# Designs tried in a protein design run: peptides against a protein of PDB entry 2AZE. Part 99

Target 1, 148 residues: chain A of PDB entry 2AZE
Amino acid sequence: AQECQNLEVERQRRLERIKQKQSQLQELILQQIAFKNLVQRNRHAEQQASRPPPPNSVIHLPFIIVNTSKKTVIDCSISNDKFEYLFNFDNTFEIHDDIEVLKRMGMACGLESGSCSAEDLKMARSLVPKALEPYVTEMAQGTVGGVF
Target 2, 101 residues: chain B of PDB entry 2AZE
Amino acid sequence: GRLEGLTQDLRQLQESEQQLDHLMNICTTQLRLLSEDTDSQRLAYVTCQDLRSIADPAEQMVMVIKAPPETQLQAVDSSENFQISLKSKQGPIDVFLCPEE

## One batch from the design tools (peptide; made by RFdiffusion4, then SolubleMPNN)

Design b1_p17_5_s1 (from b1_p17_5, 7 letters changed)
Fold by OpenDDE base, seed 5:
Structure b1_p17_5_s1 (fold): chain B 148 residues (1-148), chain C 101 residues (1-101), chain A 17 residues (1-17)
Amino acid sequence: as target 1 above (148 residues)
Amino acid sequence: as target 2 above (101 residues)
Amino acid sequence: SELKAISERLNKRMASL
């Protein structure tokens, strides 16, 4: 029947939307864990050193990084007001945002790849509100694909 | 029948999506709290040592870019050309190299 | 593209901080 077909279309639409939101939620959770873990690490480090790091030695979020071989030649054109930059490379480069940097630093406890140890999982759970803990567990197990 | 089954499925999916929305709101709230806390923002940094740990400066050059919101980033990485273009709308862009040591 | 996603995410976060 036409009515059933309409509902099937709607069902598929909702399933796809849910899948997208699941991905977005996972990313938000990873960001939260990474940020809180970073702040915690730095707070502890500054307490142990009894002073903050030198201003020119730290990079505050947000940022992006570009990395390339040291042999790569880079030409840079900058506008007078520094509103525009143009970089030309003679070889390949990589671009990473700060979130990816934090993940590679282990700030997300390996949760992003489901490679967290029991201790990492415990840390991850401790950095989110209680309502999010079950989802963190699912992420660690790689079982987020289900609808709840 | 089939109609009743589909109707029930849609109700269940609606509840699931509402739960996801709720969890996302919780996450967004937590992130906003971090952004509004001056002490947290002061501590939200990485060091050059951190960057060296993920990209060996002995072999790689690491460039850091800090740009205002709504900055346009375009990049081409192919055998024919390698280019990055940055266009800010709100203010100057800051670019610097991470020291090797 | 991945670069577009990075740009959009970066802009959103920069606006929030």
Scores: peptide ipSAE 0.062, ipTM 0.897, DockQ to the pose 0.310
Fold by OpenDDE base, seed 2:
Structure b1_p17_5_s1 (fold): chain B 148 residues (1-148), chain C 101 residues (1-101), chain A 17 residues (1-17)
Amino acid sequence: as target 1 above (148 residues)
Amino acid sequence: as target 2 above (101 residues)
Amino acid sequence: SELKAISERLNKRMASL
């Protein structure tokens, strides 16, 4: 009985660990797709324009964005040779990392929500190694969560 | 019996985790390849137009932060405090506003 | 709480860069 109980605890621990790794893998896949898709988009765009975009018009990864109402008053203090920043807002703000930005741009093909179109799914599959394609399919179907 | 069943479950979970680890290794390898490819990194950018498409600068102010690795970010968003703190250990932080149209 | 989670996620992201 005690042995069985110990194994039950271990089982639950392993299940939880697997679940965490599944989440991590999904995020990694989304990042991979988003990055590759972004690169592909920009490569194509530059080819069409026959030139790269103006240097000051692009933001290279990685980055973070903060958005707030234009009416929000922001106080900013910078110290230690720009090593430290402090922003005080008088209203709410939002923070997004570059990955989230890419997702909102559609670079992850809508796979992040499991609601991608057939074309988006095709694109997503094309941007990952074959070994990951089944997982991408499961993500698109919202069926990820089972044990391998 | 129950013991046998649990033992079997643990073996199956171990195999599942191994498969998962394998997939993760594949994925991380792909990401490393992207990070090591100079051309890919050159093309890994968004435009102000992209940012405008997801956060309308007509209504929202968009601030861009480029910080080195290991930068600490702390944020408070409450009725009494709206604050963001950034502390870098590896270099200066660059902050700029995304221009409007 | 939600912002804390976001901050943690962002810190993790930035730490991995």
Scores: peptide ipSAE 0.044, ipTM 0.892, DockQ to the pose 0.780
Fold by OpenDDE base, seed 1:
Structure b1_p17_5_s1 (fold): chain B 148 residues (1-148), chain C 101 residues (1-101), chain A 17 residues (1-17)
Amino acid sequence: as target 1 above (148 residues)
Amino acid sequence: as target 2 above (101 residues)
Amino acid sequence: SELKAISERLNKRMASL
């Protein structure tokens, strides 16, 4: 009886850990797809252009963006060595990391929201190793969460 | 019995977790390969046009922050305080606006 | 490299499990 109780506790612990790892795996897959898709897009774009984009016109990963109304007053304090920044706003702001930007750009093929067309899914599958393709399919169908 | 059932469940869960670990290792390996590929590194960028697609500078100011690894970011967004604090440990932080702005 | 830093950050997150 007590042994069964102990095993049930362990079972629940493992289930929770698996759930956490599933979430992490999904995020890793999305990041992989987004990065590879971004690189592919830019490669093709540069091939079609007469020259690469100007260095000052592109932002290499990693980065974050902060956006706020143009009417927002921003006070910025910077240390001499530029190691420390303090921004004070008089109104609300938004922060987005590079991964979120890529997702909003569609670089994850809509997989993050289950909004994959047939072509999107095809692209997503093509950007991951074969072993990950079944999981990508499950993500697109919204069926992730089961135990293998 | 119940004991046998639970024991079997734990074995199956162990196998499932091992499979997840394997898949995660594949993912991290792919990401490392990307990081080690010079061409991929060069091409891992967005443009100001891309940023406009999600936050139009015509209506909003878009600030770009590039910070070294392990940089501490603290943000407060409340009715009483709107603040972002950045503290780097490994080098200077770069903050800029898109040139098209 | 920049991507290396990203990868390392992700690995760090995974290691925290």
Scores: peptide ipSAE 0.027, ipTM 0.887, DockQ to the pose 0.069
Fold by OpenDDE base, seed 4:
Structure b1_p17_5_s1 (fold): chain B 148 residues (1-148), chain C 101 residues (1-101), chain A 17 residues (1-17)
Amino acid sequence: as target 1 above (148 residues)
Amino acid sequence: as target 2 above (101 residues)
Amino acid sequence: SELKAISERLNKRMASL
């Protein structure tokens, strides 16, 4: 009985670890797709324009964005060396990292929300190694919840 | 019996985890390859137009923050305090708005 | 590079699993 109990504890521990790794893998896949898709988009755009965009018009990764109402009053304090910033707002704000921005741009092909069209899914699959394609399919179907 | 069943479950879970580890390794390898490719690095950008497409430019302002790795970010978003604190250890922080705003 | 920094962060997270 004690041995069985020990094994059950171990089983639960492994299940939880697997679940955590599944989440990490999904995020990694989304990031990979988003990055590759972004690069592909920009490469094509620059080729069509026959030149890169103006330097001041682009933001290279990594970055974060803060958005708030235009009516929000922002007080900013900056250290002399610009190593420290302090922002005070009089209203709520949102912070998003670059990956979230890419997702909202559709760079992850809607895979993050399981809202992939057939074409989106095809694109997503094309941006990952063959070994990852089945997992991408599962993500699109929302069936990753089980043990891999 | 119960013992045999649990033992079998553990073996199966181990195999599943190993498969996950393998897939994760593939992913990280791909990301490293991207990071090592100079063209990919150059092309890894968004435009102000992209940002405007995400945040309603008519109602929202968008602030962009570029900071060195390991920069500490603390944010408080409550009815009594709305604050963001940034502390860099490796270099200056760049904060800007898109020119089109 | 900027992308390298992202990769490093991801790798760090992976190592913590």
Scores: peptide ipSAE 0.026, ipTM 0.885, DockQ to the pose 0.068

Design b1_p17_5_s2 (from b1_p17_5, 6 letters changed)
Fold by OpenDDE base, seed 2:
Structure b1_p17_5_s2 (fold): chain B 148 residues (1-148), chain C 101 residues (1-101), chain A 17 residues (1-17)
Amino acid sequence: as target 1 above (148 residues)
Amino acid sequence: as target 2 above (101 residues)
Amino acid sequence: SELKKISEKLNQRMASL
């Protein structure tokens, strides 16, 4: 019946929307964990050193990085007001945002790939509100995707 | 019947979405709190050592780009064209190189 | 300084894009 067909279309639409929100939530959780873990790491490090690092030795978020072979020739054009940059490379390059950098640093505790040790999972859980802990557990187990 | 089943499914999906929305709100709130906490922002940094762990400057050249929000980034990575274009609307862009390069 | 401006390391040209 047409009525059932309409409802099935709606069901599928809602399922897709839920899937999208699940993905968004996972990313938000990873960001939260990564940020909190980074802050915690740096706080501890500064306490151990009894001083902050030199200002020119750190990069505050947000940022992106571009990496390429040291052999790559780069031509750079900059506007006078530094509002515009143009980089030309003679070989391939990679771009990573700060979140990806944090993930690769292990700040997300390997949760991004579902490869968490018991200690990593414990850390991850400790960095989120209680309401998010079950979701963190599901992420670690790779069981996210179910409808609840 | 089929209609009843679909109706029930939609109700369940609605509840699921509401739960997701709630969790997302919680998470967004946490991120906002981090953003608003000056001490956290002070400590929200990486070091050159961190970047070396991602891309060793001994092998790779690493550029760091700090740009204002809403900066447009266009990248082309093809066999004949390797290009990055940056266009800011809100302020100057800063680009740095890690040491040991 | 641990971090250096790219302008100090790369050949650059002033340009209007």
Scores: peptide ipSAE 0.022, ipTM 0.880, DockQ to the pose 0.033
Fold by OpenDDE base, seed 4:
Structure b1_p17_5_s2 (fold): chain B 148 residues (1-148), chain C 101 residues (1-101), chain A 17 residues (1-17)
Amino acid sequence: as target 1 above (148 residues)
Amino acid sequence: as target 2 above (101 residues)
Amino acid sequence: SELKKISEKLNQRMASL
């Protein structure tokens, strides 16, 4: 009885750990897809334009964005060495990292929300190693959550 | 019996976790290779047009923050206080505004 | 240039934090 109880506790512990790793893997896959897709897009765009974009027209990763209503008043204080910034807003704002931006751009092919078309799924699969393709499929179907 | 069943479950879970670990290793390796590839990093950018597509500056102001690694970001978003604090330890911080079309 | 660098226009707001 005691041994069974111990094993049950261990079982639950392992299940939770697996779930955590599943979430981590999903995020890593999304990052990989988004990044590769972005690079691919830009490569093709530059090839078609026969030149890179103007230096001051692009934002290289990594970055974060802050968005708020255009009516929001922002006060900014900067240290003399520009190592410190303080922004005060008179209304709510949103912060997004670059990965989230890529997702919203569709670079993750809608995989993040399970909104993949057949074409999106095909693209997503093409941007990961073969070993990851089955997991990408599961993500698209929303069937991730069980144990392998 | 129960003991045998639990033992079998644990073995199966171990195999599943090993599979996950393997997949994660593959994925992290891919990401590392991408981060180390100069050409990929050169092409790893978004445009103002991209940002406008997700947050229209006609209605939303979009600020872009470029900060060195390990920069501390603190944000307060409450009814009484709306604040963002940035503290870099490795270099200066750059802030950009995405213009309207 | 499509991006406007805010930091270059905030000298008047420079302060110790």
Scores: peptide ipSAE 0.022, ipTM 0.879, DockQ to the pose 0.031
Fold by OpenDDE base, seed 1:
Structure b1_p17_5_s2 (fold): chain B 148 residues (1-148), chain C 101 residues (1-101), chain A 17 residues (1-17)
Amino acid sequence: as target 1 above (148 residues)
Amino acid sequence: as target 2 above (101 residues)
Amino acid sequence: SELKKISEKLNQRMASL
């Protein structure tokens, strides 16, 4: 019947929306873990050093990085007020945001790639509210995607 | 029948979505708390050593860009053009170079 | 300082043009 067909369309719509939200939630969880882990690491490091790092030795979030071969020729145009930059490269470059940097640093405990040791998983769970722990476990197992 | 089955599916999906929304709200709340915590923000940094660990300046130049919110970034990476354009609306853009080890 | 401001160097380069 037409009614059933309409409901099937709606069902598919909702399934797709849920899938999107699952992806968004996973990213949010990774960000939370990464940020908290970073803060924890730095707090510990500063305590051990009994001092904060020099201001010009650290990069506070947010930021992006651009990396290219050191042989790459870069031409740069900068406006007088530094509001505008134009970089021209003679070869390929890579751009990474701070979240990706944190992931590559291991701040997300390998959860992003499903490469969590028992210790990593323990750390990850400790950095999220209790309500999110089951989802973290599912992420580590690669079993996210089921309908609740 | 088929109608009843679909109706039940939709109800279950609604509950699932509500659960996801709840979890997302919890997560976003935690992130907001981090952003509002002065000490956390003070400690939310990476070092040049961190950057070298993922992109060694011995082999690659590593530029760090700090830009105000709402800065427009345009990047083209093709055989015809390799370009990055930055345009800030709120203030100056800072660009740093991570030194070699 | 661990970080070097590229803008200063780049500005100098542009000034030489």
Scores: peptide ipSAE 0.021, ipTM 0.879, DockQ to the pose 0.027
Fold by OpenDDE base, seed 3:
Formats: C-alpha cells, structure tokens, sequence
Structure b1_p17_5_s2 (fold): chain B 148 residues (1-148), chain C 101 residues (1-101), chain A 17 residues (1-17)
C-alpha cells in the first residue's frame, strides 16, 4: 500500500539521520576527552615545573597546522591588515586541525581508532560524565553502529 | 500487519534519536563548560615538542596558523597548483613557524 | 621565543589581495 511505502521512506530517512548523529556524537566525545586530557597534562606539567611555560613557547587552541617538505619553496602574499593570506607552494602540503593534532598526540587515548589499552580506556572513561561511559566503552570495542 | 510493524519501528527510532540527542547535549554542555573556564582555556595549549612529535621539522616545515572564527580556508593540492588561501572577516591572522626547521 | 611569527618578516612583502 502507498501508506506503507511512505513509512518505509521515512524509516530510511530516520535511519540515515541517526547514523549521522552517531558520528557527530563520537566526534564530540573524542573532542571532550582530548581537551580534558590536554588540560590535565599541562596542569600537571606546570605544577611540576612550579611555573607556566614562557608565553611564546606554546600554542593555544584553536589553531591549524600546515606541513610540507622543508625543501618546498613557499611564496606568501599578505594583505596590509593581515586579514588575507595567500600561500603558493611548489610541492604538496598537508593541513591538520587542532583536533587531529591532539588525536595524534594521543590525547584521545586511541579511542579514535578503537585501539585502546586498558589504561587508555580507563583514562577515557574518567574524562567523561557517567552517562557517556557506556558509549565510550562501545567506541573502544568498535561496536558502535546499532540503534539503541 | 505491515503497517503496525512499520509504525512500531518508527516509534523505536524516535526514542533512539531522542537518546542520542540527550547524549549530544551532555557533550556540548561539557565542551561549553571548558570554554567558559578561564583556567582550562589557559591550559589548552600544545608545545613545539608536541608538534615535532607529529611532524618532525627535521624533515617537514611546520607552519601554525591562528585565525579568528569563521575564517575562510581554501586549499588546492594538485599537480598543477599547490595553494592555500586564508580570508578572515573577524580580525588579523597570525602565522608562526615551528623551530628547528 | 620558541615560535617565530612569519607575519613579522613578511611585512616587506605585504600586498593587496
């Protein structure tokens, strides 16, 4: 019947939306863990050093990085007000946002790849509210994807 | 029947989505709390050593870009053109080089 | 200073975009 067909279409639409939200939730969890872990690391380090690092020795979030071979020639054009930059490279480059940097630093405890050690998983769980702990466990096991 | 089954499925999917929304709200709240905490923001930084660990300046040049919110970034990476364009509407853009390049 | 600001050395090459 036409009514059943309409409901089938709606069902598929909702399933896709749920899938998208699952992906978004996982990213939000990773960001939360990464940020809290970073702050915790730095707090501990500063306590040990009994002082904060020099202002020009650290990069505060948010930021992005661009990396290329040190042999790459870069031509840069900059506007007078510094609102616009144009970089021309003679070879390939890579761009990474700060979240990816934190992940590569291990701040997300390897949860992003589902390859957590027992200690990594323990850390990850400790950095989220209780309501999110089951989801963190599922992410670590690679079992996220079902409808709950 | 088929109709009853589909109706039940849609109801269950609605409940699942509501649960996801709730969890997402929790995450968003936590991130907002971090952004509003002065001490947390002061401690939200990486070092040059951190950057060296992910992109060794002995082999790679590492450029750091700090731009205001809503800055437009366009990149072209092809055999014919390698380009990055940055356009800010909220303020000046700062660019840094990681040491040991 | 651990970080070197590129914008400072590019002052001489500023151009309208």
Amino acid sequence: as target 1 above (148 residues)
Amino acid sequence: as target 2 above (101 residues)
Amino acid sequence: SELKKISEKLNQRMASL
Scores: peptide ipSAE 0.021, ipTM 0.878, DockQ to the pose 0.031

Design b1_p17_5_s3 (from b1_p17_5, 6 letters changed)
Fold by OpenDDE base, seed 4:
Structure b1_p17_5_s3 (fold): chain B 148 residues (1-148), chain C 101 residues (1-101), chain A 17 residues (1-17)
Amino acid sequence: as target 1 above (148 residues)
Amino acid sequence: as target 2 above (101 residues)
Amino acid sequence: SKLEELSQKFNKRMASL
């Protein structure tokens, strides 16, 4: 009886660990898809354009963005060497990392939100190694919650 | 029996975890390859137009922060305090606004 | 919180580069 009890505890622990790894894997897959898709987009764009985008208009990864109302007052304190920044806002703000930006741009093909069309799914699958394709399919279907 | 059933469950879970570990390894390897590819890094950028498409600059101010590795970010968003603190270890931090046009 | 998660993600992201 005690042995069974111990194994049940271990079972639950493993299930939780697997769930955590599933979440991590999903994020990694989304990052991979987003990065590769971004690179492809930009490569194609530069090939079609007479010139690359102006250097001042592009932002290389990594980065973050902060957005707030235009009415928000922002006070900024910067160290002399620019190693330290302090921003004070008089109202709420949002922070988004580059990965989230890519997702909102559709670079992850809507896979992150289950808004993946057939064409999006095809693109997503094409941007991952063959071994990851089944998992991408599960993500698109929203069925990654289970253990495989 | 119950013991045998639990033992079998644990074995199955172990196999599942091993599969996950394998897939994660594949994924991290792919990401590393991207980071090591000079051409990919050159093309790993967004434009101000991209940012305008996801955060309407007509209504929102969009600030871009580029920081070197190991930069620390602390943020507070509450009724009492709205603050972002950045501290770099490797070099200067670059902050700029994304223009509306 | 969501903000804390974002802060952690940023820190992790910058640390991984």
Scores: peptide ipSAE 0.123, ipTM 0.902, DockQ to the pose 0.668
Fold by OpenDDE base, seed 3:
Structure b1_p17_5_s3 (fold): chain B 148 residues (1-148), chain C 101 residues (1-101), chain A 17 residues (1-17)
Amino acid sequence: as target 1 above (148 residues)
Amino acid sequence: as target 2 above (101 residues)
Amino acid sequence: SKLEELSQKFNKRMASL
């Protein structure tokens, strides 16, 4: 009886851990696709232009963005060494990391929302190792969530 | 019986988790390769046009923050307080605005 | 909250570099 109870607890623990790892894997796959797609895009663009973009025209990863209404008043306090920043807003703001930016740019091929065309899915599959292709397919179909 | 069923379930879950771990290892390896490749690092950038495509500066102010590793971010977004605090441990933080078109 | 998650994600990402 006690043994069964212990195994039930362990079973639940493992199920929860698997669920968490599934979420982590999905995010990692999306990051991989997004990064590789971004690099590929930029490589092609630079080849077509026969030169790299101006240094001040690009933002290298990693970064975050903060967006708010143009009407929002922002007070900024900066330390002398620029190690500390304090921003005060008079209205709501949004923060997005570079991964989210890439997703919104379509670099993850719509896989994050299961909104992949056939071409998007083909691109996504081409950007991951063969072992990950089945999982990419499941993500595109929205069928991820089952136990392996 | 119940014990046999639970034992079988745990075996299946163990196999599933091992498969999952394997896939995660493959994925993390690929990400490490990208991070270690100089050419990939050079090409890992977005443009102001990209940012404008997701947040139009005509209506939204877009601030870009680049911080060194181990930077801490604290943010509060409530009706009474709207604040972002950044504290770096390993160098200066760079903040700039995305220009309007 | 969403904001807390973003803060944690940012800190985690920056720490991993």
Scores: peptide ipSAE 0.115, ipTM 0.902, DockQ to the pose 0.651
Fold by OpenDDE base, seed 2:
Structure b1_p17_5_s3 (fold): chain B 148 residues (1-148), chain C 101 residues (1-101), chain A 17 residues (1-17)
Amino acid sequence: as target 1 above (148 residues)
Amino acid sequence: as target 2 above (101 residues)
Amino acid sequence: SKLEELSQKFNKRMASL
C-alpha cells in the first residue's frame, strides 16, 4: 500500500541520517581523544623538561599543513592585509588538517583505523566520558554501523 | 503485518537517533570544555619534530597555515593546475615553514 | 574530488573554531 511505501521511504531516510550522525560522532570522538592525548603528552613533556618548549618550536592548534616535494616551485601572492593567499605549484601537493596530523601522530590511538593495541584501546577509553566508552570499543572492533 | 513492522522500525530508529544525539551532545560538550580551558589550549600544540614525523623535510617541504575561523580554502590538484587559494573574513592568515625544516 | 572534500573539511574546521 501507499502508506507502507511512504513509511519505507521514511525508514530509509532515517537510516541514512543515523548513518551520517554515526560518522560525525566517530569523528568527534577521534578529535576528543586526539586533543586530550596531545595535551597529556605535552603536559608530561613539559614537566619532564621543567619548562615549556621554545615558542618558535611549537605550532598551536588549529592549523593545516601543505606538503609538496622540495623540488616543487611555489609561487605565492599575498594581499596587503594578508587576508588572501594564492599559491601556485608546478607539481602536486598534499593538504592535511591538524586532526589528520594528530591521527598520524598516533594521538587517536589508532582508533581511526580500528588498529588499536590493548594499550591503545585502554588509553582511548580513558580519554572519553563513561557514556562514550562503549562506542569507543565498537570503533576499535570495527563493529560500528548498526542501529542501537 | 507490514504496516506494524514498519511502524515499529520507525519507532526504534527514532529511539536510536535520540540516543545518538545524546552521545553527540556529550562529545561536543567535551570538545567545548577543551576549547574553553586555558591550560588545555596552551598545551594544544605540535612540534616541528611531530611534523617531521608526518612529512620528512628531507624530501618534502612543509608549509603551515594558521587561519582565522570561516576562512575559505580552495584547492586544485590536476595535471594542468596546482593551486591553493585562501581567503579569510576575520583576520590575517599566517603562513610559515617549520623553523627546523 | 578529493581536494574538494579536503577544502570542505578545512572550511568546516575553520568555521567551527
Scores: peptide ipSAE 0.141, ipTM 0.902, DockQ to the pose 0.723
Fold by OpenDDE base, seed 1:
Structure b1_p17_5_s3 (fold): chain B 148 residues (1-148), chain C 101 residues (1-101), chain A 17 residues (1-17)
Amino acid sequence: as target 1 above (148 residues)
Amino acid sequence: as target 2 above (101 residues)
Amino acid sequence: SKLEELSQKFNKRMASL
């Protein structure tokens, strides 16, 4: 019946929306873990050094990085007010945001790839509110996706 | 029947989505708290050593870009064009190189 | 493309901050 067809369309729509939100939640969790882990690392490091690092030696979030071969020629045009930049490369480049950098640094405890050791998982769980712990566990196991 | 089954499915999905929204709200709140915490923001940094671990400047040039909110990034990476365009609306863009060790 | 996705992510992030 037409009514059933309409409901089936709606069902599929909601399933897709849930799937999208699941992906968004996973990313948010990874960000939270990465940020908190980074802060914890740096706090510990500064305590051990008994001083903060020199201001010009660190890069505060947010940022992006662009990497290319050291042989790549880069032409840079900058506006007078530095509001506009134009970079021209003679070869390919890569762009990474700060979140990706943190992930590659291991700040997300390998959760992003489901490669958590027991210690990594313990750390990850400790960096989220209790309500999120079950989801972190599911992420580590690769079992996220079920209807709950 | 089929109608009743679908109706039940939709109710269950609604409940699931509500639970998901709740978790997302919790997570978003935590991130907001981090952004509002002065000490956390002070400690939210990476070093050049960290960046070297991701892309070694011995082989790769690493450029760092810090831009104000609402900055537009456009990039083209093709055989004909390799280009990055940045346009800020709220302030100057800071670009610097990560030095080699 | 991957690059477009990265650009979109960056723009979204920068817009939300």
Scores: peptide ipSAE 0.098, ipTM 0.901, DockQ to the pose 0.736

